# Peptides against a protein of PDB entry 5OK6: the designs that were tried, part 157

Target 1, 215 residues: chain A of PDB entry 5OK6
Amino acid sequence: ELPGLDSQWRQIENGESGRERPLRAGESWFLVEKHWYKQWEAYVQGGDQDSSTFPGCINNATLFQDEINWRLKEGLVEGEDYVLLPAAAWHYLVSWYGLEHGQPPIERKVIELPNIQKVEVYPVELLLVRHNDLGKSHTVQFSHTDSIGLVLRTARERFLVEPQEDTRLWAKNSEGSLDRLYDTHITVLDAALETGQLIIMETRKKDGTWPSAQL

## One batch from the design tools (peptide; made by RFdiffusion4, then SolubleMPNN)

Design b2_p26_2_s4 (from b2_p26_2, 11 letters changed)
Fold by OpenDDE base, seed 2:
Structure b2_p26_2_s4 (fold): chain B 215 residues (1-215), chain A 26 residues (1-26)
Amino acid sequence: as target 1 above (215 residues)
Amino acid sequence: SAEEQAALEAFKASINLEGINDSPRP
């Protein structure tokens, strides 16, 4: 059953716990398509529950580039294409209006960047490959705040590298050459890694030599 | 395999010369 219109407005737009509340690192936020949200605002501000302004179920279809992988379209802008809601507010709206059948929620995390918290709408998708099999990639998502060490560990796990095997990473740059990721303590952001970038895991040979050193 | 060798060659050809300086661990 739908709460009263004023109650809906207060729960979703409440400055302490609603849409305008401060971001906190690690929290989940959800995207809502802007036109639906504006229709909802008009409905609850109109004061008539029987109004023709009823928004219907939440439908984020316009935010997705595909209905197979449910990837977001590139270049979406907060306040123009979507609104960000805290988890509690999102769950209220879904409980009241429903979500379009088969459509997943668009959940994102707040990350801590230097001097700012941000909802990371677009995590970095890296293409992980082995130095000896460049044609077989694994696409993996990382936060901009994840370390290169995590990327390396993830690559090792995906390629079933044994703990005793030494590995290191290379990133393909915009010029098509490979730059070595020496420092594993820096972040994906610090390394300026981008979505679609090829990351090559090199495995040390049993003789103690690196494949790249045999140039 | 021939494919692995080709991949290795492609890998090596793409390496920036500045990145080669990791001395093999003894």
Scores: peptide ipSAE 0.226, ipTM 0.720, DockQ to the pose 0.272; fails the geometry check
Fold by OpenDDE base, seed 1:
Structure b2_p26_2_s4 (fold): chain B 215 residues (1-215), chain A 26 residues (1-26)
Amino acid sequence: as target 1 above (215 residues)
Amino acid sequence: SAEEQAALEAFKASINLEGINDSPRP
């Protein structure tokens, strides 16, 4: 049974666990399609539980590129395409109205950036390759707050590099040339890495020489 | 292999000259 309309409004928008609560790094937030949310707002503000404004089940279909990988469409804007809700508020709405059958929840994490916290709706997807096999990529998702060191470790793991093998990263820039990622302590954001960017892992030869050093 | 050699050449051709001066890690 649905709670009273005033109770729903207070719990989702104005409560301590509502939409306007402060973001905290590491917490999960969920996307709700904007049209559905606005219909819900109209329903609970209308004061008539039997009104024609009943929103039905949550349907985020318009936010997805496809129903196979459930990736978000590019260029979605908060407040225009979707709203963000804390986990508690999301779970209340799902319990009250349901979620469209087969659709996964759109869960995202709060990240801490310099002077701001935000929900990371679009993590960075990098194409990891080896220097000797540029045609075989592994797509891996990273946070903007992840270090280049983590990208390197992840590449080593994906390519089954032995611990004693030395490796380094190159990023393909917008001009099509390779820039070396020297500092492994900076973040993906600091390195200005973007989704779809090619990251090349170079492995040091057994003779101690780098493949790139043989110009 | 011919494919590995082609990949290596493509890799080398894409390297910015500023990145070549890597001293070997001690």
Scores: peptide ipSAE 0.222, ipTM 0.720, DockQ to the pose 0.300
Fold by OpenDDE base, seed 5:
Structure b2_p26_2_s4 (fold): chain B 215 residues (1-215), chain A 26 residues (1-26)
Amino acid sequence: as target 1 above (215 residues)
Amino acid sequence: SAEEQAALEAFKASINLEGINDSPRP
């Protein structure tokens, strides 16, 4: 059942639990296409439930680059292309108006960066490969706040590396050369890793030598 | 295999001997 217009406004547009609430690390927020949201605002502010301004179901189609992988378009801007809602507010809107059939919700996490919290709309997608098979990549998403250690563990898992095998990472830089990722405690952000960047997992040989050491 | 060897050589050839990108970004 659709609540009264004033009730809808108060539930979505408030500083405690709605759109204006403080960000909290680890919480889920959802993207809503800006035009739909503005239409909703106009509808609930208009005071007429039978108004032609009824927004219909939430439709985020314009935010997606494709309807197969449901990846976001690059360069979307908060306040221009979309608004962010906390999970509770999102779920209210979905319950009231529905979501376009087949579209997934655009869920994102709040991350904590030095001196700021933000919704991470664009996690880093890394291309993980093995040093001996550069043609077989696994694309994996990471938070900017994830450690290089997590990237390494994830690579090991994806390539089914045995626990006793020693591995290390290289990142392909903008010049096309490989830089060693020595420190596994720094973050993806600290290492300046970017979406689409090739990350090479090197596996130590049985003789204890590294493939890269035999130049 | 020949393909694995080629990949290995490509890997080796790409190694930056001077550049280490494990320091925090500025």
Scores: peptide ipSAE 0.218, ipTM 0.701, DockQ to the pose 0.381
Fold by OpenDDE base, seed 4:
Structure b2_p26_2_s4 (fold): chain B 215 residues (1-215), chain A 26 residues (1-26)
Amino acid sequence: as target 1 above (215 residues)
Amino acid sequence: SAEEQAALEAFKASINLEGINDSPRP
């Protein structure tokens, strides 16, 4: 059952889990398409439940570049294209109005950067490959705050590398050459890794030699 | 395979010489 309009407004905008609540690292937030949200605001502020301003089901279709992988369009701007809601507020709106059939929620995480918390709308999508099979990539999303060590562990898991096998990472740079990712303790951000960048996992040979060392 | 060998050669050809050195074992 839909709550009263004033109750909806208070719950979503001014509640303990409202839109303006402080960000906390690791929490989930959700994107809502701006025009729908503005329509909802107009509806609940209008004071008439039977108003023609009823927003209908949440529809984020305009935020997606594809309906197969449900990737976001590039260059979306908070406050212009979408608003961010904490999980509780999102779930309330979905419960009240519904979400467009077949459309997934756009869930994102709050990350801790050196001087700020932010919702990471665009995590870094890396193309993980093996040194001996550059044509078979696994696209994996990482936070800018994830360590290179996590990228390496994830690559090992995706390629089913046995625990006793030694591996290391290379990144393809803008010049098309490979730079070795020596420090596994730095973050994806610190390493300046970008979406669409090719990351090569090299596996040590059984003889103890690296494929790259045998030029 | 021939494809694996070609991939290996492509990998080697793309390596910056500064990166060839083994990381010191932690």
Scores: peptide ipSAE 0.220, ipTM 0.721, DockQ to the pose 0.346

Design b2_p26_3_s1 (from b2_p26_3, 14 letters changed)
Fold by OpenDDE base, seed 4:
Structure b2_p26_3_s1 (fold): chain B 215 residues (1-215), chain A 26 residues (1-26)
Amino acid sequence: as target 1 above (215 residues)
Amino acid sequence: SEAKEQEEIEKFKAFVESGVDLRVKF
């Protein structure tokens, strides 16, 4: 059953679970398509539950590139294309109005940047490959705040690298050359890695030499 | 095999040669 309109407004816009509550690192937030949200605002502010302004089920269709992979469109802007809600607020809206059939929620994480918290709407998608099999890539998402060390560990896991095998990463740059990601303590952001960028995991040879030493 | 490893290195080399250079970043 739908709560009273004033109660809905207070629950979503205000309080401990409201839209304007402080961001906390590691928490989940959800995207809501702006037009739907504005329709909901108009509905709950109208004071008539039987109003023709009833928003219907949440429909984020316009935020997706396609209904196959459910990837977000590029260049979406908060406040223009979508609104961010804390998990609790999102779940309330879904409970009250439903979500369009078959459509997944758009969940994102709060990350800690040097001076701010931010909902990371666009994590970095890297193409991971092995130096000896460049034609087989694995797309993996990383936070801008993830370390290069985590990227390396993730690559090792995806390629089933044994613990005794030594590996390192190279990033293909815009010039087509390879930049060795030497410092594993810096972040994806610090390394200026971008979505779609090719990351090559090089495995050390049994003789203790690196394949790239022969280049 | 050593031959396979060499082939892999050659492919890696060809890939790098299609670019500019190998550099150390950071």
Scores: peptide ipSAE 0.211, ipTM 0.780, DockQ to the pose 0.235
Fold by OpenDDE base, seed 1:
Structure b2_p26_3_s1 (fold): chain B 215 residues (1-215), chain A 26 residues (1-26)
Amino acid sequence: as target 1 above (215 residues)
Amino acid sequence: SEAKEQEEIEKFKAFVESGVDLRVKF
Protein backbone atom coordinates (compact mmCIF):
# COMPACT_ATOMS: atom_id res chain seq x y z
CA GLU B 1 0.00 0.00 0.00
CA LEU B 2 1.19 3.51 -0.75
CA PRO B 3 1.98 5.63 2.28
CA GLY B 4 0.46 9.07 2.68
CA LEU B 5 1.60 11.66 0.18
CA ASP B 6 3.30 13.82 2.81
CA SER B 7 5.15 10.77 4.13
CA GLN B 8 6.34 9.91 0.65
CA TRP B 9 7.62 13.44 0.12
CA ARG B 10 9.49 13.47 3.43
CA GLN B 11 11.08 10.05 2.90
CA ILE B 12 12.29 10.77 -0.61
CA GLU B 13 13.18 14.45 -0.54
CA ASN B 14 14.10 15.03 3.09
CA GLY B 15 17.60 16.50 3.19
CA GLU B 16 18.75 14.17 5.96
CA SER B 17 17.91 10.81 4.40
CA GLY B 18 16.53 11.60 0.97
CA ARG B 19 17.61 13.12 -2.30
CA GLU B 20 19.39 16.04 -0.66
CA ARG B 21 21.45 13.99 1.81
CA PRO B 22 25.25 14.30 1.72
CA LEU B 23 27.17 11.93 -0.52
CA ARG B 24 29.37 9.37 1.22
CA ALA B 25 32.06 7.39 -0.54
CA GLY B 26 31.16 3.77 -1.20
CA GLU B 27 27.40 4.30 -0.90
CA SER B 28 25.00 3.24 -3.63
CA TRP B 29 22.81 5.77 -5.37
CA PHE B 30 20.27 5.16 -8.12
CA LEU B 31 19.23 7.06 -11.22
CA VAL B 32 15.59 7.92 -11.79
CA GLU B 33 14.39 9.32 -15.10
CA LYS B 34 13.63 13.01 -14.68
CA HIS B 35 10.12 13.10 -16.14
CA TRP B 36 8.92 10.24 -13.97
CA TYR B 37 10.38 11.92 -10.91
CA LYS B 38 8.70 15.22 -11.75
CA GLN B 39 5.41 13.42 -12.23
CA TRP B 40 5.86 11.83 -8.81
CA GLU B 41 6.61 15.24 -7.28
CA ALA B 42 3.43 16.66 -8.82
CA TYR B 43 1.45 13.69 -7.55
CA VAL B 44 2.59 13.90 -3.93
CA GLN B 45 2.32 17.69 -3.89
CA GLY B 46 -1.23 17.55 -5.25
CA GLY B 47 -2.62 16.14 -2.02
CA ASP B 48 -4.99 13.69 -3.75
CA GLN B 49 -3.90 10.06 -3.69
CA ASP B 50 -6.47 9.20 -6.35
CA SER B 51 -5.31 11.98 -8.64
CA SER B 52 -4.86 11.50 -12.37
CA THR B 53 -1.28 12.65 -11.78
CA PHE B 54 -0.33 9.19 -10.47
CA PRO B 55 3.13 8.50 -11.92
CA GLY B 56 2.80 4.74 -12.46
CA CYS B 57 5.78 2.40 -12.28
CA ILE B 58 9.32 3.73 -12.57
CA ASN B 59 10.50 3.56 -16.16
CA ASN B 60 14.08 4.49 -16.98
CA ALA B 61 13.87 3.26 -20.58
CA THR B 62 14.89 6.62 -22.06
CA LEU B 63 18.18 6.53 -20.11
CA PHE B 64 19.34 3.26 -21.68
CA GLN B 65 21.19 2.95 -24.95
CA ASP B 66 20.43 -0.76 -25.23
CA GLU B 67 18.33 -3.43 -23.55
CA ILE B 68 21.02 -6.10 -23.77
CA ASN B 69 23.78 -4.72 -21.57
CA TRP B 70 21.60 -1.94 -20.17
CA ARG B 71 24.25 0.64 -20.91
CA LEU B 72 23.41 4.25 -20.23
CA LYS B 73 23.21 6.74 -23.02
CA GLU B 74 26.20 9.03 -23.22
CA GLY B 75 26.02 12.60 -22.08
CA LEU B 76 23.17 12.28 -19.58
CA VAL B 77 23.03 15.22 -17.21
CA GLU B 78 21.91 15.20 -13.60
CA GLY B 79 18.88 17.38 -13.06
CA GLU B 80 18.03 17.35 -16.75
CA ASP B 81 17.81 13.68 -17.68
CA TYR B 82 17.76 12.02 -14.28
CA VAL B 83 17.81 12.56 -10.55
CA LEU B 84 20.00 10.71 -8.08
CA LEU B 85 18.47 9.02 -5.05
CA PRO B 86 20.15 7.24 -2.17
CA ALA B 87 19.53 3.51 -1.92
CA ALA B 88 16.86 3.81 0.76
CA ALA B 89 14.84 6.33 -1.21
CA TRP B 90 15.13 4.29 -4.39
CA HIS B 91 13.95 1.15 -2.65
CA TYR B 92 10.98 3.01 -1.21
CA LEU B 93 9.92 4.24 -4.63
CA VAL B 94 10.31 0.79 -6.15
CA SER B 95 8.31 -0.69 -3.31
CA TRP B 96 5.52 1.84 -3.75
CA TYR B 97 5.29 2.17 -7.51
CA GLY B 98 7.27 -0.73 -8.94
CA LEU B 99 9.90 -0.79 -11.65
CA GLU B 100 9.19 -1.48 -15.32
CA HIS B 101 9.20 -5.21 -15.94
CA GLY B 102 12.61 -6.58 -16.91
CA GLN B 103 14.35 -3.25 -16.44
CA PRO B 104 17.31 -3.29 -14.04
CA PRO B 105 17.95 -0.55 -11.50
CA ILE B 106 20.66 1.93 -12.43
CA GLU B 107 22.94 1.63 -9.42
CA ARG B 108 26.04 3.79 -9.11
CA LYS B 109 28.65 4.33 -6.39
CA VAL B 110 29.82 7.46 -4.67
CA ILE B 111 33.54 7.95 -5.21
CA GLU B 112 35.97 10.13 -3.33
CA LEU B 113 37.83 12.62 -5.47
CA PRO B 114 40.15 15.32 -4.18
CA ASN B 115 37.96 17.57 -2.05
CA ILE B 116 34.67 16.22 -3.45
CA GLN B 117 32.35 13.25 -3.40
CA LYS B 118 30.63 12.36 -6.63
CA VAL B 119 28.27 9.67 -7.87
CA GLU B 120 30.21 7.92 -10.59
CA VAL B 121 27.53 7.64 -13.24
CA TYR B 122 30.02 6.64 -15.91
CA PRO B 123 32.70 4.25 -14.63
CA VAL B 124 35.55 3.51 -17.03
CA GLU B 125 35.17 0.45 -19.24
CA LEU B 126 38.56 -0.79 -20.42
CA LEU B 127 39.28 -3.33 -23.13
CA LEU B 128 41.86 -5.72 -21.70
CA VAL B 129 43.97 -7.85 -24.05
CA ARG B 130 47.16 -9.91 -23.92
CA HIS B 131 50.14 -8.92 -26.05
CA ASN B 132 50.17 -12.34 -27.72
CA ASP B 133 46.41 -12.62 -28.31
CA LEU B 134 45.24 -9.14 -29.27
CA GLY B 135 42.09 -10.49 -30.90
CA LYS B 136 40.52 -11.56 -27.60
CA SER B 137 39.38 -8.63 -25.51
CA HIS B 138 37.68 -8.52 -22.14
CA THR B 139 35.68 -5.46 -21.22
CA VAL B 140 36.11 -4.68 -17.53
CA GLN B 141 34.64 -1.82 -15.58
CA PHE B 142 36.79 0.26 -13.24
CA SER B 143 36.25 3.29 -11.09
CA HIS B 144 38.20 6.43 -11.89
CA THR B 145 39.55 6.05 -8.36
CA ASP B 146 40.90 2.54 -8.93
CA SER B 147 44.68 2.24 -9.16
CA ILE B 148 46.59 1.08 -12.21
CA GLY B 149 47.77 -1.67 -9.89
CA LEU B 150 44.21 -2.89 -9.60
CA VAL B 151 43.83 -2.81 -13.38
CA LEU B 152 46.98 -4.91 -13.66
CA ARG B 153 45.83 -7.39 -11.00
CA THR B 154 42.43 -7.65 -12.65
CA ALA B 155 44.04 -8.32 -16.02
CA ARG B 156 46.29 -10.98 -14.48
CA GLU B 157 43.31 -12.67 -12.88
CA ARG B 158 41.18 -12.51 -16.01
CA PHE B 159 43.93 -14.05 -18.13
CA LEU B 160 44.92 -16.60 -15.46
CA VAL B 161 48.51 -15.39 -15.20
CA GLU B 162 50.61 -17.39 -12.77
CA PRO B 163 51.97 -15.53 -9.72
CA GLN B 164 55.60 -15.94 -10.80
CA GLU B 165 54.99 -14.32 -14.18
CA ASP B 166 55.83 -10.64 -14.50
CA THR B 167 53.39 -8.42 -16.34
CA ARG B 168 53.04 -4.77 -17.32
CA LEU B 169 50.43 -2.61 -19.01
CA TRP B 170 50.30 -0.52 -22.14
CA ALA B 171 47.50 1.87 -23.03
CA LYS B 172 46.61 2.79 -26.59
CA ASN B 173 46.17 6.54 -26.66
CA SER B 174 43.93 8.69 -28.86
CA GLU B 175 46.72 9.10 -31.40
CA GLY B 176 47.04 5.35 -31.77
CA SER B 177 50.37 5.24 -29.92
CA LEU B 178 51.10 3.06 -26.91
CA ASP B 179 51.78 4.59 -23.53
CA ARG B 180 53.39 2.44 -20.89
CA LEU B 181 51.66 2.57 -17.53
CA TYR B 182 54.78 2.66 -15.36
CA ASP B 183 53.34 3.93 -12.12
CA THR B 184 50.89 1.41 -10.71
CA HIS B 185 50.03 3.63 -7.75
CA ILE B 186 48.25 6.34 -9.72
CA THR B 187 44.54 6.10 -10.42
CA VAL B 188 42.66 5.45 -13.63
CA LEU B 189 41.72 9.13 -13.48
CA ASP B 190 45.34 10.24 -13.05
CA ALA B 191 46.36 8.08 -15.99
CA ALA B 192 43.54 9.67 -18.01
CA LEU B 193 42.19 6.29 -19.09
CA GLU B 194 38.89 6.44 -20.93
CA THR B 195 35.98 4.14 -21.72
CA GLY B 196 36.69 1.96 -24.71
CA GLN B 197 40.45 2.36 -24.36
CA LEU B 198 42.58 -0.65 -25.24
CA ILE B 199 44.85 -1.85 -22.44
CA ILE B 200 47.49 -4.42 -23.38
CA MET B 201 48.95 -6.71 -20.74
CA GLU B 202 52.46 -7.80 -21.67
CA THR B 203 53.88 -10.90 -19.98
CA ARG B 204 57.62 -11.22 -19.47
CA LYS B 205 59.32 -14.18 -21.15
CA LYS B 206 60.99 -16.98 -19.20
CA ASP B 207 64.38 -15.76 -20.42
CA GLY B 208 63.76 -12.45 -18.65
CA THR B 209 63.17 -10.45 -21.81
CA TRP B 210 60.03 -8.55 -22.74
CA PRO B 211 58.21 -9.44 -25.96
CA SER B 212 58.07 -5.78 -26.99
CA ALA B 213 61.85 -5.47 -26.78
CA GLN B 214 62.28 -8.17 -29.42
CA LEU B 215 59.96 -6.67 -32.03
CA SER A 1 67.46 3.82 -20.50
CA GLU A 2 64.66 6.13 -21.58
CA ALA A 3 65.81 5.78 -25.17
CA LYS A 4 65.53 2.01 -25.03
CA GLU A 5 62.13 2.27 -23.45
CA GLN A 6 60.97 4.59 -26.20
CA GLU A 7 62.30 2.20 -28.80
CA GLU A 8 60.42 -0.60 -27.11
CA ILE A 9 57.23 1.43 -27.20
CA GLU A 10 57.62 2.17 -30.89
CA LYS A 11 58.28 -1.47 -31.70
CA PHE A 12 55.30 -2.56 -29.69
CA LYS A 13 53.18 0.08 -31.37
CA ALA A 14 54.20 -1.20 -34.76
CA PHE A 15 53.32 -4.69 -33.65
CA VAL A 16 49.87 -3.65 -32.46
CA GLU A 17 49.24 -1.58 -35.57
CA SER A 18 49.82 -4.66 -37.68
CA GLY A 19 46.65 -6.11 -36.18
CA VAL A 20 43.03 -5.10 -35.76
CA ASP A 21 42.24 -1.98 -33.78
CA LEU A 22 40.13 -3.28 -30.92
CA ARG A 23 39.43 0.10 -29.37
CA VAL A 24 35.72 0.73 -29.13
CA LYS A 25 34.37 4.21 -28.55
CA PHE A 26 31.49 4.30 -26.15
Scores: peptide ipSAE 0.042, ipTM 0.627, DockQ to the pose 0.220; fails the geometry check
Fold by OpenDDE base, seed 5:
Structure b2_p26_3_s1 (fold): chain B 215 residues (1-215), chain A 26 residues (1-26)
Amino acid sequence: as target 1 above (215 residues)
Amino acid sequence: SEAKEQEEIEKFKAFVESGVDLRVKF
């Protein structure tokens, strides 16, 4: 059974645990399609549970670019295309109204940027390749706050690099050149890495030389 | 084999040469 309309409003819109709560780094937030959310607001504000304004199941279909990989459309704007809800509020709405069959929740994390918390709606998708097999890419998502060291470790794991093998990263820049990611302590954001960018993992040769030394 | 390794290097070289150069930026 649905809770009372006033109770629904209070649980979802309150400033302590609802939509208006402060962002905290590491917490999960969820996207809700804006029109559905506005319909829900109208329903609960109307005061009639039997109203024709009943929103039905949450349907985020319009936010997805495709129903295969469930990637978000580019250029979605908070407050226009979607609203963000903390995990508790999202789970309440899902429990009350359901989620459209087959659609995954759109879960995102709060990240800490310099002097601001933000829900990272668009993590960076990097194309990881090996220097000796440039045609075989692995798409991996990273936070802007992830270190280059994490990118390197992830690449090593994905390509099953042995612990004793030395590796390093190159990023293909907009000019088509390769920028060596020397400092592994900087973030993806600091390195200005972008979605769709090619990252080449170079493995040191057995003779102790680097393949790139011949370039 | 050395030949395969050289081929891989040449492919890598060709890929890089499609741009400008190799740099240490970060």
Scores: peptide ipSAE 0.119, ipTM 0.760, DockQ to the pose 0.231
Fold by OpenDDE base, seed 3:
Structure b2_p26_3_s1 (fold): chain B 215 residues (1-215), chain A 26 residues (1-26)
Amino acid sequence: as target 1 above (215 residues)
Amino acid sequence: SEAKEQEEIEKFKAFVESGVDLRVKF
């Protein structure tokens, strides 16, 4: 049974646990398609539970570019295309109204940027490859706040690199050249890495030389 | 084999040469 309309409003919109609550780093937030959310607002504000304004199941279909990989459309804007809800509020709405069959939740993390916390709606998808097999990529998502060191460790893990093997990263830049990601302590953001960017993991040879030294 | 390793390096070289320069980014 649905809670009372006022109770629904308080659970979802209150400043302590609802949509307007402060962001906290590492928290999960969820996207809700704006038109559905506005329909819900109208329903609960209308005061009539039997109203024709019942929003039905949450349907975020318009936010996805495909129903295979469930990737978000590019250029979505908060407050125009979607609203962000904290996990508790999202789970309440899903429990009350349901989520469209087969559609995954759009979960995103709060990240800490200089002087601001933000829900990272668009994490960076990098194409990881080995220097000796450039045609086989692994697509991996990273936060803008993740270190290059994490990208390197992730690449090593994906390619089953042994601990004793030395590796380093190169990013293919917009000019088609390779930028060596020398400092592993900087973030993906600091390195200005972008979605779809090719990241090459170079493995040191047994003779102690780097393949790129022959370039 | 050394031949395979050399081929891999040549492919890597060809890829890099499709660009302009190798740079160090901090």
Scores: peptide ipSAE 0.146, ipTM 0.781, DockQ to the pose 0.237

Design b2_p26_3_s2 (from b2_p26_3, 15 letters changed)
Fold by OpenDDE base, seed 5:
Structure b2_p26_3_s2 (fold): chain B 215 residues (1-215), chain A 26 residues (1-26)
Amino acid sequence: as target 1 above (215 residues)
Amino acid sequence: EEAELAAEEAAFRAEVESGEDLRVKW
């Protein structure tokens, strides 16, 4: 059953635990399509539960570019295309109105950048490949705050690299050349890695030589 | 060492830019 309209407003829009609350690193926030959210605001502000302004189920269809991988459209803007809700507020709305059948929630994490907390709406999608099989990629999402060391570990796991095998990473740059990722302690952001970028995992040979050194 | 590393990187770049897998050459 839907709670009273004033109760809904207080649960979702309050500055302490609702939409206007401060961002905290590591927390989950959810995207809600802007028109649906505005319809909900109009409904709860109208004071009539039987009003024709009833928003129906949450439908984020316009935010997705595809219904296979459920990728977001590029260039979506907070406050124009969507609103961000903390997990508790999102779960209330879903429990009250439902979510469109088959749609996943659009969950995102708050990340901490040097001077700001931000909801990372667009994590970096990297194409991980092996130096000896460039045609077989694994697409993996990373935070801009993830280390190159995590990218390397993830690549090793996806390619089932044995613990005793040495590996290193190369990034294909915009000019088509390769840049070696020497420092594994820098972030994806510091390395300027971008969505769709090819990351090549090189594996050391049993003789102790690198494939790249033999070219 | 730095010159060797630069040569290694240049060779690896050329290989990947060719679109050939290193496994077919080495």
Scores: peptide ipSAE 0.027, ipTM 0.576, DockQ to the pose 0.091; fails the geometry check
Fold by OpenDDE base, seed 1:
Structure b2_p26_3_s2 (fold): chain B 215 residues (1-215), chain A 26 residues (1-26)
Amino acid sequence: as target 1 above (215 residues)
Amino acid sequence: EEAELAAEEAAFRAEVESGEDLRVKW
């Protein structure tokens, strides 16, 4: 059952779990399509529950580039294309109005950057490959705050590398050359890795030499 | 041996660098 319009407004906009809630690292936030949200605002501010301004179910279809992988369109802007809601507020709206059938929620995490917290709407998608089989890629999402060490571990896991095998990473840069990712303690952000970037895992040979070892 | 290893490395780099831009724009 829908709560009173004033109660809806307070819970979503002005509540402790509302849209204006402070961001906290690791918490989940959800995207809501801007036009739907504005329709909801008009409905709850109108004071008539039977109003023709009823927003219907949440429909984020315009935010997706495809209905197969449910990827977001590129270049979406907060406040223009979508609003961000804390998990509690999102779940209230879904409970009250529903979500379009078959459409997944758009969940994102709050990340902590130097001196700022933000919702990471676009995590970095990397193409992981082996040095000896460039035709077989694994696309994996990483946070900008994830370490290169995590990327390396993830690559090892995806490629079923045995614990005794040594591996290292290379990134194909925008110029087409290969940059070695030496420091595994820096973040994806610090390494300036980008979505769609090719990351090559090199495995050390049994003789102890690297395939890419310059003599 | 050293020359063969250098040739293998050069071939590896050339293969990776000359490969089509495997960057997926998504």
Scores: peptide ipSAE 0.023, ipTM 0.472, DockQ to the pose 0.361
Fold by OpenDDE base, seed 4:
Structure b2_p26_3_s2 (fold): chain B 215 residues (1-215), chain A 26 residues (1-26)
Amino acid sequence: as target 1 above (215 residues)
Amino acid sequence: EEAELAAEEAAFRAEVESGEDLRVKW
């Protein structure tokens, strides 16, 4: 059941779980398509529940580039294309208006960057491969704040690498050359890894030699 | 150790830049 219009406004905009609440690292926020949100604002501000300004169900279709993987379009801008809502506010709106059938929520995490919290709308999608099978990739999303060590662990898990096997990462750069990711403590951001970048996991041989050292 | 790592990296780079299939050489 829809609450009163003033109550909706207060819960979504001004509540402890409202749109303007401080960001906290690790929290989930959700994208709402801007035109829908503006329609909702107009509806709740109009004071007439029977108004023709009723927004209907949430529909984020215009934010997606595909309805298969539900990837966001590139270059979306907060305040222009979408608004960000904390989880509680999102769940209220979904409860009140519904979400378009079959459409997933657009959930994103707050990340901690130097001196700022940000909702990471675009995590980094890396193509993980093994050095000996470049044709078999696993696309995995990482935060810009994730360590190279996490990328390595994730690659090991995806490729079912045994604990006793030693592995290291290489990144294919924009020039087509490979850069070794020596420091596993730096972040994806610090390593300047980008979406669509190929990351090669090299596995050490049983003789203790690296495949790359024999080239 | 660091010099050995640099040599491995250089060899690997050279191979990638050659455009040869890494799967054949590794």
Scores: peptide ipSAE 0.030, ipTM 0.504, DockQ to the pose 0.092; fails the geometry check
Fold by OpenDDE base, seed 3:
Structure b2_p26_3_s2 (fold): chain B 215 residues (1-215), chain A 26 residues (1-26)
Amino acid sequence: as target 1 above (215 residues)
Amino acid sequence: EEAELAAEEAAFRAEVESGEDLRVKW
């Protein structure tokens, strides 16, 4: 059952779980398409539950580049294309209005950067490959706050590398050259890794030599 | 050791850069 319009407004905008609540690292937030959200605002502010301004189901279709992979379009802007809601507020709206059939929620995490907390709308999508099979990539999402060590562990797991095997990472840079990722303690952000960037995992040979050493 | 590593890295870079399949469109 839909709550009263004033109760909806208070719960979503001004509640402890409202849109304007402080961001906290690790929390989930959700994207809502801006036109739908504005229609909802107009509906609840109008004071008439029987109004023709009823927003219907949440429909985020315009935020997706495709309905197969459900990736976001590039260049979406908060306040123009979408609104961010805390998990509790999102779940309330979904329970009241529903989500368009077949659409996944657009869940994102709050990350902590040196001076700010923000919702990471665009995690970094890296193309992980092995040095000996460059044509077989695994696309994996990472936070900008994830360590290179996590990228390496993830690559090892995806390629079924045994614990006793040594591995290291290389990144293809914008100039087309390879940079070795020596420090595994720095973040994806600190390493300046970007979406679509190729990350090559090199595996040490059984003789103790690196493949790169023999070239 | 560092010079050997640098030579290894340069060679690996050249091999990977020569691979046509590494044309990831940014």
Scores: peptide ipSAE 0.022, ipTM 0.469, DockQ to the pose 0.146

